# Designs tried in a protein design run: peptides against a protein of PDB entry 5ONS. Part 85

Target 1, 181 residues: chain A of PDB entry 5ONS
Amino acid sequence: MFKKFDEKENVSNCIQLKTSVIKGIKNQLIEQFPGIEPWLNQIMPKKDPVKIVRCHEHIEILTVNGELLFFRQREGPFYPTLRLLHKYPFILPHQQVDKGAIKFVLSGANIMCPGLTSPGAKLYPAAVDTIVAIMAEGKQHALCVGVMKMSAEDIEKVNKGIGIENIHYLNDGLWHMKTYK

## One batch from the design tools (peptide; made by RFdiffusion4, then SolubleMPNN)

Design b2_p18_8_s2 (from b2_p18_8, 9 letters changed)
Fold by OpenDDE base, seed 3:
Structure b2_p18_8_s2 (fold): chain B 181 residues (1-181), chain A 18 residues (1-18)
Amino acid sequence: as target 1 above (181 residues)
Amino acid sequence: SQEEELKKLKEEVEKKLE
């Protein structure tokens, strides 16, 4: 989603949201990520304005105090940014790729099944379309936010093709954006 | 070069993750 993203070229505008819209978004976030509810007041304090940075290709980034928190495309589900996920690693279920897959993930490549079933990888139960945090063998922080294109069960059985779609990865255009006020 | 800058940035991030 952000492989060729550049703030100077791909950001259209920024708008401040009304209270009613913010309430709706918070409810949606709790529905998508139930574990976030106790932390939502800390992540999105009531006293702080919530803004949406509108980008090309129907991408919207939710921000508070310049911090990039969540993003979505074409009114789809919200994804946490890696920067937020590093602060709250429990927001998403985890999957771990082997050491050899790291270079490919950091290039924006989708995650193939063998990278999730090989020694050094850890595959946890997850259904198709689940948004997941991609961990790597020997690393402490998530390097990618992805979407399961196959269930964990099918990844183990088939062990061929795209297991997880790469949505947002370390050092992509969104990562380099850092903040926006 | 752009390639050199990208390589350095990736190395810095990988070091941070270690």
Scores: peptide ipSAE 0.245, ipTM 0.790, DockQ to the pose 0.027
Fold by OpenDDE base, seed 2:
Formats: sequence, C-alpha cells, structure tokens
Structure b2_p18_8_s2 (fold): chain B 181 residues (1-181), chain A 18 residues (1-18)
Amino acid sequence: as target 1 above (181 residues)
Amino acid sequence: SQEEELKKLKEEVEKKLE
C-alpha cells in the first residue's frame, strides 16, 4: 500500500474530525481490536483533536497530536501503523517468518507460505482476512502489518502461494512519514 | 518522556532490522 508512497506527493489534505465521528471510529477500533479498549483513552485522549490525513488512492491516516495511529483504504478496515504497533504489540495477533524472509518483507513482498512453515518461522491459528503483525526470527519488533490470505491451517496444508499480503512494512512510505502535524 | 522513549524505540527498531 505504501511502497511508492511519498508524503509530499501523495497527501491531499488533513481534516479535524467532529466528536461524533471520533466516537464512531473508536467504536470501530474496539470492534476490530477488542484488546485495545483499555488503552484507547491513552492512545486517543478525549482532550486531543483527532485528524484524518487524506491521501491518494483513497488512503486515510488517523492521527492524534501528529502521531500516525491507524490507516485504512477505501473506508475498509483500520490497520495499526507499525509505530503504534511497536508501542502496543498486542493489538494484532502475530505470525513469524524465518530469517530468510526478512529482506523480502522489507522490500514489500507478500509473505509466501514456505516462509511461514519453515524452521525459524512460527505460524499461529488465524482465519482468512485477519490483520496480523509479521514478526521475524530473532527480532523483537514487528516488521510488517499484513492480512492473512489463507488460514493458518491452509498455509500448513497447501504450503504454496501467498499466505499473507504485505500491507505496511518497515521503511515504506508510511514509516518514513513519521509524524504529521 | 514518552516522546523520548518513542524516539529510542524507533531508532532501535530501524537499526536492528537493517
């Protein structure tokens, strides 16, 4: 989603959200990520304005005090940014790729099944379309936010093709955006 | 501060994944 993304070229505008809209978004976030509820007031304090950075290709980034928190495309599901995920790693279920897959993930490549079934990888139960944090062998922090294109069960059984779609990865355009005031 | 902690975290993540 952000492989060719550049803040200067791909950001259209920024809007401050109304209270009612913020409430709706918070409810949606809790629905998507139930574990975030106790932390939501810390992540999005009521006293702080919430903004949406609107980008090309219908990408929207939710921000508070310049911090990039979540993003979505075409009003689909929200994804946490890696920067938020690093602070709250429990927001997403995890999958771990082997060491050899790291360089490909960091190039924006989708995660192939063998990279999730090989020694050094760890595959946890997850249904299709689940948003997941991509961890890596020997690394503490998530490298990528992805979406399961196959269930964990099918990844093990089929062990061929795209297991997880790469949505947002370390050092992509969103990562380099860092903040937006 | 929280801001300083975040900066350190970002730096560590970037360095470890290079």
Scores: peptide ipSAE 0.040, ipTM 0.564, DockQ to the pose 0.043
Fold by OpenDDE base, seed 1:
Structure b2_p18_8_s2 (fold): chain B 181 residues (1-181), chain A 18 residues (1-18)
Amino acid sequence: as target 1 above (181 residues)
Amino acid sequence: SQEEELKKLKEEVEKKLE
């Protein structure tokens, strides 16, 4: 989603959200990520304005005090930014790729099934379309936010093709955006 | 500052993923 993304070239505008809209978004976030509820007031303090940075390709980034928190495309589900995920790693269920897959993930490549079933990888139960944090063998921080394109069960059984779609990865355009005020 | 914290986080993440 952000492989060729640049803040200067791909940001269209920024809008400050109304209270009612913010409430709706918070409810959606809790629905998507139930574990975030106790932390949401810390992540999005009531006193702080919430903004949406509108980007090309129908991408929207939710920000508070310049911090990039979540993003979505075409009004689909929200994804946490890696920066937020690093602060709150429990927001997403995890999957772990083996060491050999790291370089490919960091190039923006989708995650192939063998990278999730090989020694060093850890595949946890997850349904299709589940948003997941991609961990790496021997590493402590998520390097990617992805979406299950196959269920964990099917990944194990078929073990061929794209298991997880790479949505946002370390050092992509969104990562380098850092903040937006 | 927030910027300093983000910088530190980036450095830590990058180092860990090297």
Scores: peptide ipSAE 0.092, ipTM 0.742, DockQ to the pose 0.039
Fold by OpenDDE base, seed 5:
Structure b2_p18_8_s2 (fold): chain B 181 residues (1-181), chain A 18 residues (1-18)
Amino acid sequence: as target 1 above (181 residues)
Amino acid sequence: SQEEELKKLKEEVEKKLE
């Protein structure tokens, strides 16, 4: 999603959300990520304005105090940014790729099944379309936010093709954006 | 420079991956 993203070229505008809209978004976030509910007031304090950075290709980035928190495309599901995920790693279920897959993930490549089934990888139960944090063998922080394109079961069974779609990864355009006031 | 900035970014990523 952000492989070719550039803040100067791909950001259209930024709008401040009304209270009612913020409440709606918070409810959506809790629905998607139930475990975030106790932390949402910390992540999105009521006293702080919430903004949406509108980008090309119908991408929207939710921000508070310039911090990029979540993003979505075409009003689809919200994804946490890696920067938020690093602060709250429990927001997403995890999958782990082997060391060899790291360089490819960091180039924006989708995660192939062998990278999830090989020694050093850890594949956890997850259904298709589940948004997941991609961890790497021997590493502490997520290097990618992805979407299961196959169930964990099918990844193990078929072990061929794209297992997880790479949505947002370390050092992509969104990562480089860092903040937006 | 652009090269220096890229180096710093890579270092940042590596630190996050440690």
Scores: peptide ipSAE 0.240, ipTM 0.775, DockQ to the pose 0.028

Design b2_p18_8_s3 (from b2_p18_8, 10 letters changed)
Fold by OpenDDE base, seed 3:
Structure b2_p18_8_s3 (fold): chain B 181 residues (1-181), chain A 18 residues (1-18)
Amino acid sequence: as target 1 above (181 residues)
Amino acid sequence: SQEEELAELKKKVEEEEK
């Protein structure tokens, strides 16, 4: 989603959200990520304005005090940014790739099934379309935010094709955006 | 540390781009 993303070229505008809209978004975030509820007031303090950075290709980035928190495309589900996920790693369920897969993930490549079933990888139960954090063995911080294209069960059974779609990865355009005020 | 790990990962990406 952000492989060729550039803040200067791909950001259209930034709008400050009304309180009613913010409430709706918070509810949606809790629905998507139930574990975030106790932390939401810390992540999105009531006293701080919430903004949406509108980008090309129907991408929206939710920000508070310039910090990039979540993003979505075409009114779809919200994804946490890696920067937020690094602070709150429990927001997403995890999947683990082996050390050899790191370079491919960091190039923006989708994760093929064999990369999730190989030694050093750990595949945890997850349904198709689940947003997941991609971890690597021996690493503490997520490398990527992805979406399950197959269930964990099917990945193990079929073991062929795209298992997880790479949505946002370390050092992509969103990562380099850092902040937006 | 957290910073060191991220720096290492970022460095790895940069090295591959060279």
Scores: peptide ipSAE 0.038, ipTM 0.674, DockQ to the pose 0.033
Fold by OpenDDE base, seed 5:
Structure b2_p18_8_s3 (fold): chain B 181 residues (1-181), chain A 18 residues (1-18)
Amino acid sequence: as target 1 above (181 residues)
Amino acid sequence: SQEEELAELKKKVEEEEK
């Protein structure tokens, strides 16, 4: 999603959200990420304005005090940014790739099934379309936010094809954006 | 540290881009 993303070229505008809209978004976030509820007031304090950075290709980035928190595309589900995920790693269920897969993930490549079943990888139960944090062997910080294209069960059984789609990865265009006031 | 780990990962990306 952000492989060719550039803040200067791909950001259209930024709007400050009304209270009612913010409430709706918070509810959506809790629905998607139930574990975030106790932390939401810390992540999105009531006293702080919430903004949406509108980007090309129907991408929207939710921000608070310049911090990029979540993003979505075409009114789809919200994804946490890696920067937020690094602060709150529990927001997403995890999958782990082996050390050899790191360079490919960080190039924006989708994660193939063998990279999730090989030694050093850890495949946890997850349904198709689940948004997941991609961890790597020996690393504590998520490398990527992805979407399960197959269930964990099918990844293990079939062990061929794209297991997880790479949505947002470390050092992509969104990562480099860092902040937006 | 957190910063060191991230720096290492970023470095890998830079190397792959070359």
Scores: peptide ipSAE 0.060, ipTM 0.723, DockQ to the pose 0.033
Fold by OpenDDE base, seed 4:
Structure b2_p18_8_s3 (fold): chain B 181 residues (1-181), chain A 18 residues (1-18)
Amino acid sequence: as target 1 above (181 residues)
Amino acid sequence: SQEEELAELKKKVEEEEK
């Protein structure tokens, strides 16, 4: 989603959200990520305005105090940014790729099934379309936010093709955006 | 540390881009 993203070229505008809209978004976030509920007040303090950065290709980034928290495309599901995920690693269920897959993930490549079933990888139960944090063997911080293109069960059975779509990865255009005020 | 880990991962990105 952000492989060729540049803040200067791809950001259209920024709007401050009304309280009713913020409430709706918070409810959506809790629905998507139930574990976030106890932390939502410190992630999105009531006293702080919430903004949406509108980008090309129908991408929207949710921000508070300049921090990029979540993003979505075409009013689909919200994804946490890696920067938020590093602070709150429990927001997403995890999948772990082997050491050999790291360089490909960091180039924006989708995660192939063998990289999730090989020694050093850890594949946890997850349904298709689940948003997941991609961890790496021997690393503590997520290197990618992805979407299951196959269920964990099917990844193990089929073990070929794209297992997880790479949505946002370390050092992509969104990562380099860092903040937006 | 987190910074060291991220720095290491970024180095791998740079190597792939070569």
Scores: peptide ipSAE 0.050, ipTM 0.715, DockQ to the pose 0.032
Fold by OpenDDE base, seed 1:
Structure b2_p18_8_s3 (fold): chain B 181 residues (1-181), chain A 18 residues (1-18)
Amino acid sequence: as target 1 above (181 residues)
Amino acid sequence: SQEEELAELKKKVEEEEK
């Protein structure tokens, strides 16, 4: 999603959200990520304005005090930014790729099934379309935010093809954006 | 450390791009 993304070229505008809209978004976030509820007040303090940075390709980034928190495309589900996920790693369920897959993930490549079933990888139960944090063998911080293209069960059974779609990865265009005020 | 881990990961990305 952000492989060719550049803040200067791909940001269209920024809008400040009304209170009612913010409430709706918070409810959506809690629905998607139930574990975030106790933390939502510190992530999105009531006193702080919430903004959406509108980008090309129908991408929207939710921000508070310039911090990039979540993003979505075409009004689909919200994804946490890696920066937020690093602070709150429990927001997403995890999948772990082997060491050999790291370089490919960091190039923006989708995660192939063998990278999730091989020694060093850890595949946890997850349904198709689940948003997941991609961890790596021997690493503590998520490398990528992805979406299950196959269920964990099917990944193990088929063990061929794209298991997880790479949505946002470390050092992509969104990562380099850092802040937006 | 966390910073070292991120630095290492960034370095790998840069090496692959070269």
Scores: peptide ipSAE 0.055, ipTM 0.719, DockQ to the pose 0.032

Design b2_p18_8_s4 (from b2_p18_8, 8 letters changed)
Fold by OpenDDE base, seed 5:
Structure b2_p18_8_s4 (fold): chain B 181 residues (1-181), chain A 18 residues (1-18)
Amino acid sequence: as target 1 above (181 residues)
Amino acid sequence: SMEEELAKLEEEVKKSLE
């Protein structure tokens, strides 16, 4: 989603949200990520304005105090940014790729099944379309936010093809955006 | 320079992975 993304070229505008809209978004976030509810007031304090950075290709980035928190495309599901995920790693279920897959993930490549079933990888139960944090063998922080294209069960059984779609990865255009105030 | 920028980016990635 952000492989060729550049803040200067791909951001259209930024709007400050009304209170009612913010409440609606918070409810959506809690629905998607139930575990975030106790932390949401810390992540999005009531006293702080919430903004949406509108980008090309119908991408929207939710920000508070310049911090990029979540993003979505075409009013689809919200994804946490890696920067937020690093602070709150429990927001997403995890999958772990082996060491060999790291360089490919960081190039924006989708995660192939063998990278999730090989020694060093850890595959946890997850259904198709689940948004997941991609961890790496021997690494502390998530490398990528992805979407399961196969269930964990099918990844293990079939062990061929794209297991997880790479949506947002470390050092992509969104990562380099860092802040927006 | 481009080399310096690349080095900075690589270091940032490294730190983020630790």
Scores: peptide ipSAE 0.041, ipTM 0.652, DockQ to the pose 0.028
Fold by OpenDDE base, seed 1:
Structure b2_p18_8_s4 (fold): chain B 181 residues (1-181), chain A 18 residues (1-18)
Amino acid sequence: as target 1 above (181 residues)
Amino acid sequence: SMEEELAKLEEEVKKSLE
Protein backbone atom coordinates (compact mmCIF):
# COMPACT_ATOMS: atom_id res chain seq x y z
CA MET B 1 0.00 0.00 0.00
CA PHE B 2 2.86 2.37 0.77
CA LYS B 3 5.60 0.98 -1.43
CA LYS B 4 5.60 4.07 -3.61
CA PHE B 5 4.12 6.39 -1.02
CA ASP B 6 5.67 9.77 -0.36
CA GLU B 7 4.22 12.32 2.04
CA LYS B 8 5.14 15.22 -0.17
CA GLU B 9 3.57 13.74 -3.26
CA ASN B 10 0.72 11.58 -2.03
CA VAL B 11 -0.96 13.56 0.75
CA SER B 12 -3.97 15.53 -0.44
CA ASN B 13 -5.38 17.20 2.64
CA CYS B 14 -6.02 16.88 6.36
CA ILE B 15 -9.36 17.28 8.09
CA GLN B 16 -10.32 17.50 11.73
CA LEU B 17 -13.08 15.10 12.65
CA LYS B 18 -16.28 15.91 14.44
CA THR B 19 -17.04 14.31 17.77
CA SER B 20 -19.67 12.02 16.32
CA VAL B 21 -17.31 10.74 13.67
CA ILE B 22 -14.61 10.13 16.24
CA LYS B 23 -17.02 8.14 18.34
CA GLY B 24 -17.92 6.01 15.37
CA ILE B 25 -14.30 5.35 14.56
CA LYS B 26 -13.53 4.42 18.14
CA ASN B 27 -16.38 1.95 18.11
CA GLN B 28 -15.10 0.46 14.88
CA LEU B 29 -11.62 0.14 16.30
CA ILE B 30 -12.93 -1.68 19.34
CA GLU B 31 -14.92 -3.98 17.10
CA GLN B 32 -11.87 -4.77 14.99
CA PHE B 33 -9.46 -4.92 17.90
CA PRO B 34 -11.28 -5.76 21.13
CA GLY B 35 -8.08 -5.74 23.12
CA ILE B 36 -7.53 -2.08 22.38
CA GLU B 37 -10.52 -0.87 24.40
CA PRO B 38 -8.71 -0.34 27.72
CA TRP B 39 -5.98 1.58 25.93
CA LEU B 40 -8.05 3.68 23.59
CA ASN B 41 -8.30 6.62 25.99
CA GLN B 42 -4.56 7.03 26.12
CA ILE B 43 -4.16 6.39 22.40
CA MET B 44 -6.92 8.85 21.56
CA PRO B 45 -7.45 11.14 24.55
CA LYS B 46 -10.79 12.91 24.59
CA LYS B 47 -9.13 16.29 24.95
CA ASP B 48 -7.12 15.86 21.77
CA PRO B 49 -8.49 16.50 18.30
CA VAL B 50 -8.53 13.63 15.86
CA LYS B 51 -7.58 14.22 12.25
CA ILE B 52 -7.62 12.24 9.06
CA VAL B 53 -4.88 12.72 6.53
CA ARG B 54 -6.33 12.00 3.13
CA CYS B 55 -3.95 10.56 0.61
CA HIS B 56 -4.03 9.42 -2.98
CA GLU B 57 -5.57 6.09 -3.90
CA HIS B 58 -8.25 6.50 -1.24
CA ILE B 59 -5.84 6.09 1.66
CA GLU B 60 -6.76 7.73 4.96
CA ILE B 61 -4.51 8.01 7.99
CA LEU B 62 -5.97 8.63 11.43
CA THR B 63 -3.82 10.96 13.54
CA VAL B 64 -3.82 12.45 17.03
CA ASN B 65 -1.37 15.21 17.89
CA GLY B 66 0.47 14.44 14.70
CA GLU B 67 0.96 10.80 15.61
CA LEU B 68 -0.06 8.36 12.90
CA LEU B 69 -2.23 5.74 14.52
CA PHE B 70 -4.32 3.85 11.99
CA PHE B 71 -4.88 3.82 8.27
CA ARG B 72 -7.39 2.41 5.83
CA GLN B 73 -8.00 2.27 2.11
CA ARG B 74 -11.31 2.73 0.36
CA GLU B 75 -13.09 2.86 3.69
CA GLY B 76 -12.09 -0.69 4.44
CA PRO B 77 -10.85 -1.97 7.75
CA PHE B 78 -8.43 0.04 9.83
CA TYR B 79 -4.85 -1.10 10.15
CA PRO B 80 -2.55 0.04 12.92
CA THR B 81 0.63 1.76 11.90
CA LEU B 82 3.81 -0.05 12.79
CA ARG B 83 4.70 2.80 15.10
CA LEU B 84 1.51 2.31 17.07
CA LEU B 85 1.87 -1.45 16.93
CA HIS B 86 5.33 -1.20 18.42
CA LYS B 87 3.81 0.57 21.41
CA TYR B 88 0.89 -1.82 21.62
CA PRO B 89 2.07 -5.09 20.12
CA PHE B 90 -0.98 -6.98 21.32
CA ILE B 91 -3.38 -5.11 19.05
CA LEU B 92 -2.92 -7.69 16.30
CA PRO B 93 -2.46 -11.42 16.28
CA HIS B 94 1.05 -12.40 15.30
CA GLN B 95 2.63 -14.51 12.62
CA GLN B 96 6.35 -15.16 12.47
CA VAL B 97 8.43 -15.54 9.34
CA ASP B 98 11.80 -17.23 9.20
CA LYS B 99 15.05 -15.32 8.92
CA GLY B 100 15.24 -15.83 5.20
CA ALA B 101 11.94 -14.10 4.60
CA ILE B 102 12.92 -10.89 6.40
CA LYS B 103 14.62 -9.23 3.46
CA PHE B 104 11.68 -9.94 1.20
CA VAL B 105 9.14 -8.64 3.69
CA LEU B 106 11.18 -5.48 4.08
CA SER B 107 11.17 -5.04 0.32
CA GLY B 108 7.40 -5.03 0.32
CA ALA B 109 6.95 -8.52 -1.01
CA ASN B 110 4.01 -10.64 -0.04
CA ILE B 111 4.78 -13.42 2.37
CA MET B 112 4.92 -16.80 0.72
CA CYS B 113 3.72 -19.91 2.47
CA PRO B 114 7.14 -21.54 2.84
CA GLY B 115 8.30 -18.56 4.87
CA LEU B 116 5.55 -19.34 7.36
CA THR B 117 5.98 -23.11 7.53
CA SER B 118 9.75 -23.47 7.55
CA PRO B 119 11.91 -23.93 10.61
CA GLY B 120 12.20 -20.65 12.45
CA ALA B 121 8.74 -19.54 11.43
CA LYS B 122 5.71 -19.73 13.68
CA LEU B 123 2.27 -20.03 12.16
CA TYR B 124 -0.66 -19.40 14.46
CA PRO B 125 -4.32 -20.14 13.79
CA ALA B 126 -5.90 -17.36 11.78
CA ALA B 127 -8.71 -17.08 9.29
CA VAL B 128 -8.43 -15.58 5.86
CA ASP B 129 -8.68 -11.77 5.83
CA THR B 130 -7.32 -11.48 9.38
CA ILE B 131 -5.05 -8.50 9.88
CA VAL B 132 -1.84 -9.71 11.46
CA ALA B 133 1.46 -8.45 12.75
CA ILE B 134 4.38 -10.02 10.97
CA MET B 135 7.15 -10.90 13.33
CA ALA B 136 10.50 -12.36 12.39
CA GLU B 137 12.66 -15.05 13.85
CA GLY B 138 14.94 -13.49 16.43
CA LYS B 139 13.24 -10.10 16.35
CA GLN B 140 10.99 -8.54 18.96
CA HIS B 141 9.28 -5.84 16.94
CA ALA B 142 6.86 -6.25 14.07
CA LEU B 143 8.32 -5.84 10.60
CA CYS B 144 5.06 -5.63 8.77
CA VAL B 145 1.31 -5.38 8.98
CA GLY B 146 -0.33 -7.90 6.71
CA VAL B 147 -3.55 -9.64 5.80
CA MET B 148 -4.02 -13.38 5.71
CA LYS B 149 -4.78 -14.38 2.14
CA MET B 150 -5.05 -18.00 3.16
CA SER B 151 -6.06 -19.47 6.46
CA ALA B 152 -3.27 -20.77 8.62
CA GLU B 153 -4.61 -24.24 7.98
CA ASP B 154 -4.47 -23.82 4.23
CA ILE B 155 -1.00 -22.33 4.41
CA GLU B 156 0.20 -25.51 6.07
CA LYS B 157 -1.65 -27.78 3.67
CA VAL B 158 -0.95 -26.04 0.39
CA ASN B 159 2.37 -24.49 1.39
CA LYS B 160 2.59 -22.68 -1.91
CA GLY B 161 1.72 -19.19 -3.06
CA ILE B 162 0.89 -16.05 -1.15
CA GLY B 163 0.01 -16.71 2.45
CA ILE B 164 -0.06 -13.14 3.71
CA GLU B 165 -0.39 -9.91 1.78
CA ASN B 166 2.12 -7.24 2.75
CA ILE B 167 0.22 -4.05 3.55
CA HIS B 168 2.62 -1.89 5.58
CA TYR B 169 6.24 -2.68 6.30
CA LEU B 170 9.22 -1.19 8.05
CA ASN B 171 10.88 1.57 6.06
CA ASP B 172 8.02 2.01 3.60
CA GLY B 173 6.54 5.40 2.78
CA LEU B 174 4.22 5.43 5.77
CA TRP B 175 7.05 4.56 8.13
CA HIS B 176 9.10 7.46 6.85
CA MET B 177 6.20 9.85 7.27
CA LYS B 178 6.62 9.59 11.08
CA THR B 179 4.29 12.46 12.01
CA TYR B 180 1.81 14.80 10.41
CA LYS B 181 0.43 17.95 12.06
CA SER A 1 16.77 -2.07 22.42
CA MET A 2 14.01 -1.18 20.03
CA GLU A 3 16.13 1.47 18.42
CA GLU A 4 18.98 -0.93 17.83
CA GLU A 5 16.70 -3.56 16.41
CA LEU A 6 15.05 -1.09 14.07
CA ALA A 7 18.42 0.14 12.94
CA LYS A 8 19.46 -3.38 12.08
CA LEU A 9 16.25 -3.97 10.22
CA GLU A 10 16.70 -0.77 8.28
CA GLU A 11 20.15 -1.90 7.33
CA GLU A 12 18.72 -5.15 6.06
CA VAL A 13 16.25 -3.19 4.00
CA LYS A 14 19.04 -1.18 2.49
CA LYS A 15 20.96 -4.29 1.59
CA SER A 16 17.93 -5.92 0.08
CA LEU A 17 17.42 -2.98 -2.22
CA GLU A 18 20.99 -3.05 -3.55
Scores: peptide ipSAE 0.035, ipTM 0.674, DockQ to the pose 0.032
Fold by OpenDDE base, seed 4:
Structure b2_p18_8_s4 (fold): chain B 181 residues (1-181), chain A 18 residues (1-18)
Amino acid sequence: as target 1 above (181 residues)
Amino acid sequence: SMEEELAKLEEEVKKSLE
């Protein structure tokens, strides 16, 4: 989603959200990520304005105090940014790729099944379309936010093709935005 | 630390792009 993304070229505008809209978004976030509920007031304090950075290709980035928290495309599901995920790693279920897959993930490539079933990888139960954090063998912090294109069960059985779609990865265009005030 | 790990990962990315 952000492989060719550039803040200067792809950001259109930024709007401050009304309280009613913020409440709706918070409810959506809790529905998508139940584990975030106890932390949501810390992530999005009531006294702090919530903004949406509108980008090309119908991408929207939710921000508080300049921190990039979540993003979505075409009013689809929200994804956490890697920066938020690093602070709250439990927001998403995890999948772990082997060492050999790291360089490909960090180039924006989709995660192939063998990278999830090989020694050094860890495949956890997850249904298709689940948003997941991509961990790597020997690393503590997530490298990528992805979406399961196959169930964990099918990845293990078929072990061929795209297992997880790469949505947002370390050092992509979104990562380089850092903050937006 | 997180900063050190991220720095290492970023360096790896940089090398992969060379």
Scores: peptide ipSAE 0.054, ipTM 0.668, DockQ to the pose 0.033
Fold by OpenDDE base, seed 3:
Structure b2_p18_8_s4 (fold): chain B 181 residues (1-181), chain A 18 residues (1-18)
Amino acid sequence: as target 1 above (181 residues)
Amino acid sequence: SMEEELAKLEEEVKKSLE
């Protein structure tokens, strides 16, 4: 989603949200990520304005105090940014790729099934379309936010093709954006 | 388990952010 993203060329405008809209978004976030509920007042304090950075290709980024928190495309589900996920790693279920897959993930490539079933990988139960944090063998921080294109069960059974779609990865255009006020 | 791992991560983050 952000492989060719540049803040100077791909950001259209920024708007401040109304209180009622913010409440609706918070409820949606709790629905998507139940474990985030106790932390939302810290992530999105009531006294702080919430803004949406509108980008090309119908991408929207939620920001508070300049921090990039969540993003979505075409009013679909919200994804946490890697920067938020690094602070709150429990927001998403995890999947771990082997060492050999790291360089491909960091180039924006989708995660193939063998990279999730190899000895250095760890595959946990997850349904298709689940948003997941991509971890790596021997690494502490998430490398990528992805979406399951197959269930964990099918990944193990079929073990070929795209297992997880790469949505946002370390050192992509969104990562380099850092802040926006 | 996945749930136990996530719970541990949440607890670690909670302690570090307080």
Scores: peptide ipSAE 0.027, ipTM 0.519, DockQ to the pose 0.904

## One batch from the design tools (peptide; made by RFdiffusion4, then SolubleMPNN)

Design b2_p19_1_s1 (from b2_p19_1, 8 letters changed)
Fold by OpenDDE base, seed 4:
Structure b2_p19_1_s1 (fold): chain B 181 residues (1-181), chain A 19 residues (1-19)
Amino acid sequence: as target 1 above (181 residues)
Amino acid sequence: SEVEKALEERLAEQEAAAA
């Protein structure tokens, strides 16, 4: 999603959200990520305005005090930014890739099944379309936010093709955006 | 920290589901 993303070229505008819209978004975030509920007050303090940075390709980034928190495309599900996920690593269920897959993930490549089934990888039960944090063998911080394109069960059985789609990864265009006010 | 506790709980749940 952000492989060729550049803040100067791909951001269109920024809007401040109304209170009612913010409440709706908070409810949606709790539905998607139930474990985030106790943390929302410090992630999105009531006193702080919430903004949406609108980008090309119908991408929207949710921000508070310039901090990039979540993003979505075409009003689909929200994804946490890696910066938020690094602060709150429990937001997403984890999957772990082997060491050999790391360089490909960091180039924006989708995660192939063998990188999830080989020694050093850890594959946990997850349904197709689940948003997951891609962890790396021997690393503490998530490399990538991805979406299961196959269930964990099918990844193990078939063990070829795209297991997880790479949505947002370290050092992509969104990562380098850092803040927006 | 509270964040670390929350992460530990998440990971424990995943490990239990995988077993």
Scores: peptide ipSAE 0.644, ipTM 0.944, DockQ to the pose 0.980
Fold by OpenDDE base, seed 1:
Structure b2_p19_1_s1 (fold): chain B 181 residues (1-181), chain A 19 residues (1-19)
Amino acid sequence: as target 1 above (181 residues)
Amino acid sequence: SEVEKALEERLAEQEAAAA
């Protein structure tokens, strides 16, 4: 989603959200990520305005005090930014790729099944379309936010093709955006 | 930390589901 993303070229505008809209978004976030509820007040303090950075390709980035928190495309599900996920690594269920897959993930490549089933990888039960944090063998912080394109069960059985779609990865265009006020 | 505890809980749940 952000492989060729550039703040200067791909950001259209920024709008401040009304309180009612913010409440709706918070409810959506809790629905998607139930474990975030106790943390949402510190992630999105009531006293701080919430903004949406509107980008090309129907990408929207939710920000508070310039911090990029969540994003979505075409009004689909919200994804946490890697920066937020690094602060709150429990937001997403984890999947772990082997060492060999790291370089490909960091190039924006989708995660192939063998990288999730090989020694060093850890594949946990997850349904298709589940948003997951891609962890790496020997690394503490998530490398990528992805979406299961196959269930964990099918990844193990088929063990061929794209298991997880790479949505947002370390050092992509969104990562380099850092802040936006 | 509280964050670490929350992470541990999630990971424990995942491990339990995988077993």
Scores: peptide ipSAE 0.638, ipTM 0.943, DockQ to the pose 0.975
Fold by OpenDDE base, seed 3:
Structure b2_p19_1_s1 (fold): chain B 181 residues (1-181), chain A 19 residues (1-19)
Amino acid sequence: as target 1 above (181 residues)
Amino acid sequence: SEVEKALEERLAEQEAAAA
């Protein structure tokens, strides 16, 4: 989603949200990520304005005090940014790729099934379309935010093709935005 | 930290589900 993304070229505008809209978004976030509820007040303090950075390709980035928190495309599900996920690594369920897959993930490649079933990888139960944090053998911080394209069960059984779609990864265009006010 | 505790809980849940 952000492989060729550039802040100067791909951001259209930024809008400040009304209180009622913010409340709706918070409810959506809790529905998607139930474990975030106790943390939402410190992530999105009531006193702080919430903004949406509108980008090309129907991408919207939710920000508070310049911090990039979540993003979505075409009003689909929200994804946490890697920067937020690094602060709150429990937001998403984890999947771990083997060491050999790291360079591919960091180039924006989708995660192939063998990279999730080989020694050094750890595959946990997850349904298709689940948003997951991609961890790696020997690494502490998430490398990528992805979406299960196959269930964990099918990844193990079929063990061929794209298991997880790479949505947002370290050092992509979104990562390099850092902040936006 | 509280964040670390939350992460530990998440990982424990995943390990239990995988067992």
Scores: peptide ipSAE 0.633, ipTM 0.943, DockQ to the pose 0.976
Fold by OpenDDE base, seed 2:
Structure b2_p19_1_s1 (fold): chain B 181 residues (1-181), chain A 19 residues (1-19)
Amino acid sequence: as target 1 above (181 residues)
Amino acid sequence: SEVEKALEERLAEQEAAAA
């Protein structure tokens, strides 16, 4: 989603959200990520305005005090930014790739099934379309936010093709935005 | 920390589901 993304070229505008809209978004976030509810007042304090940075290709980035928190495309599900996920690593269920897959993930490549079933990888039960944090052997922070394109069960059985789609990864265009005020 | 505790709980749930 952000492989060729550049803040200067791909940001269209920024809008401040009304209270009612913010409430709706918070409810959506809790629905998607139930474990975030106790933390939401810390992540999105009531006193702070919430903004949406609107980008090309129907990408929207949710920000508070310039911090990029979540993003979505075409009014689809919200994804946490890696910066938020690094602060709150429990937001997403984890999947782990082996050491050899790291360089490919960091180039924006989708995660192939063998990279999730090989020694050093850890594959946990997850349904198709689940948003997951991609961890790597020997690394402490998520490398990528992805989406299961196959269930964990099918990844193990078939063990070929795209297991997880790479949505957002370290050092992509979104990562380099850092802040937006 | 509380964050670390929350992560530990998440990972424990995943491990239990995988068992």
Scores: peptide ipSAE 0.648, ipTM 0.945, DockQ to the pose 0.976

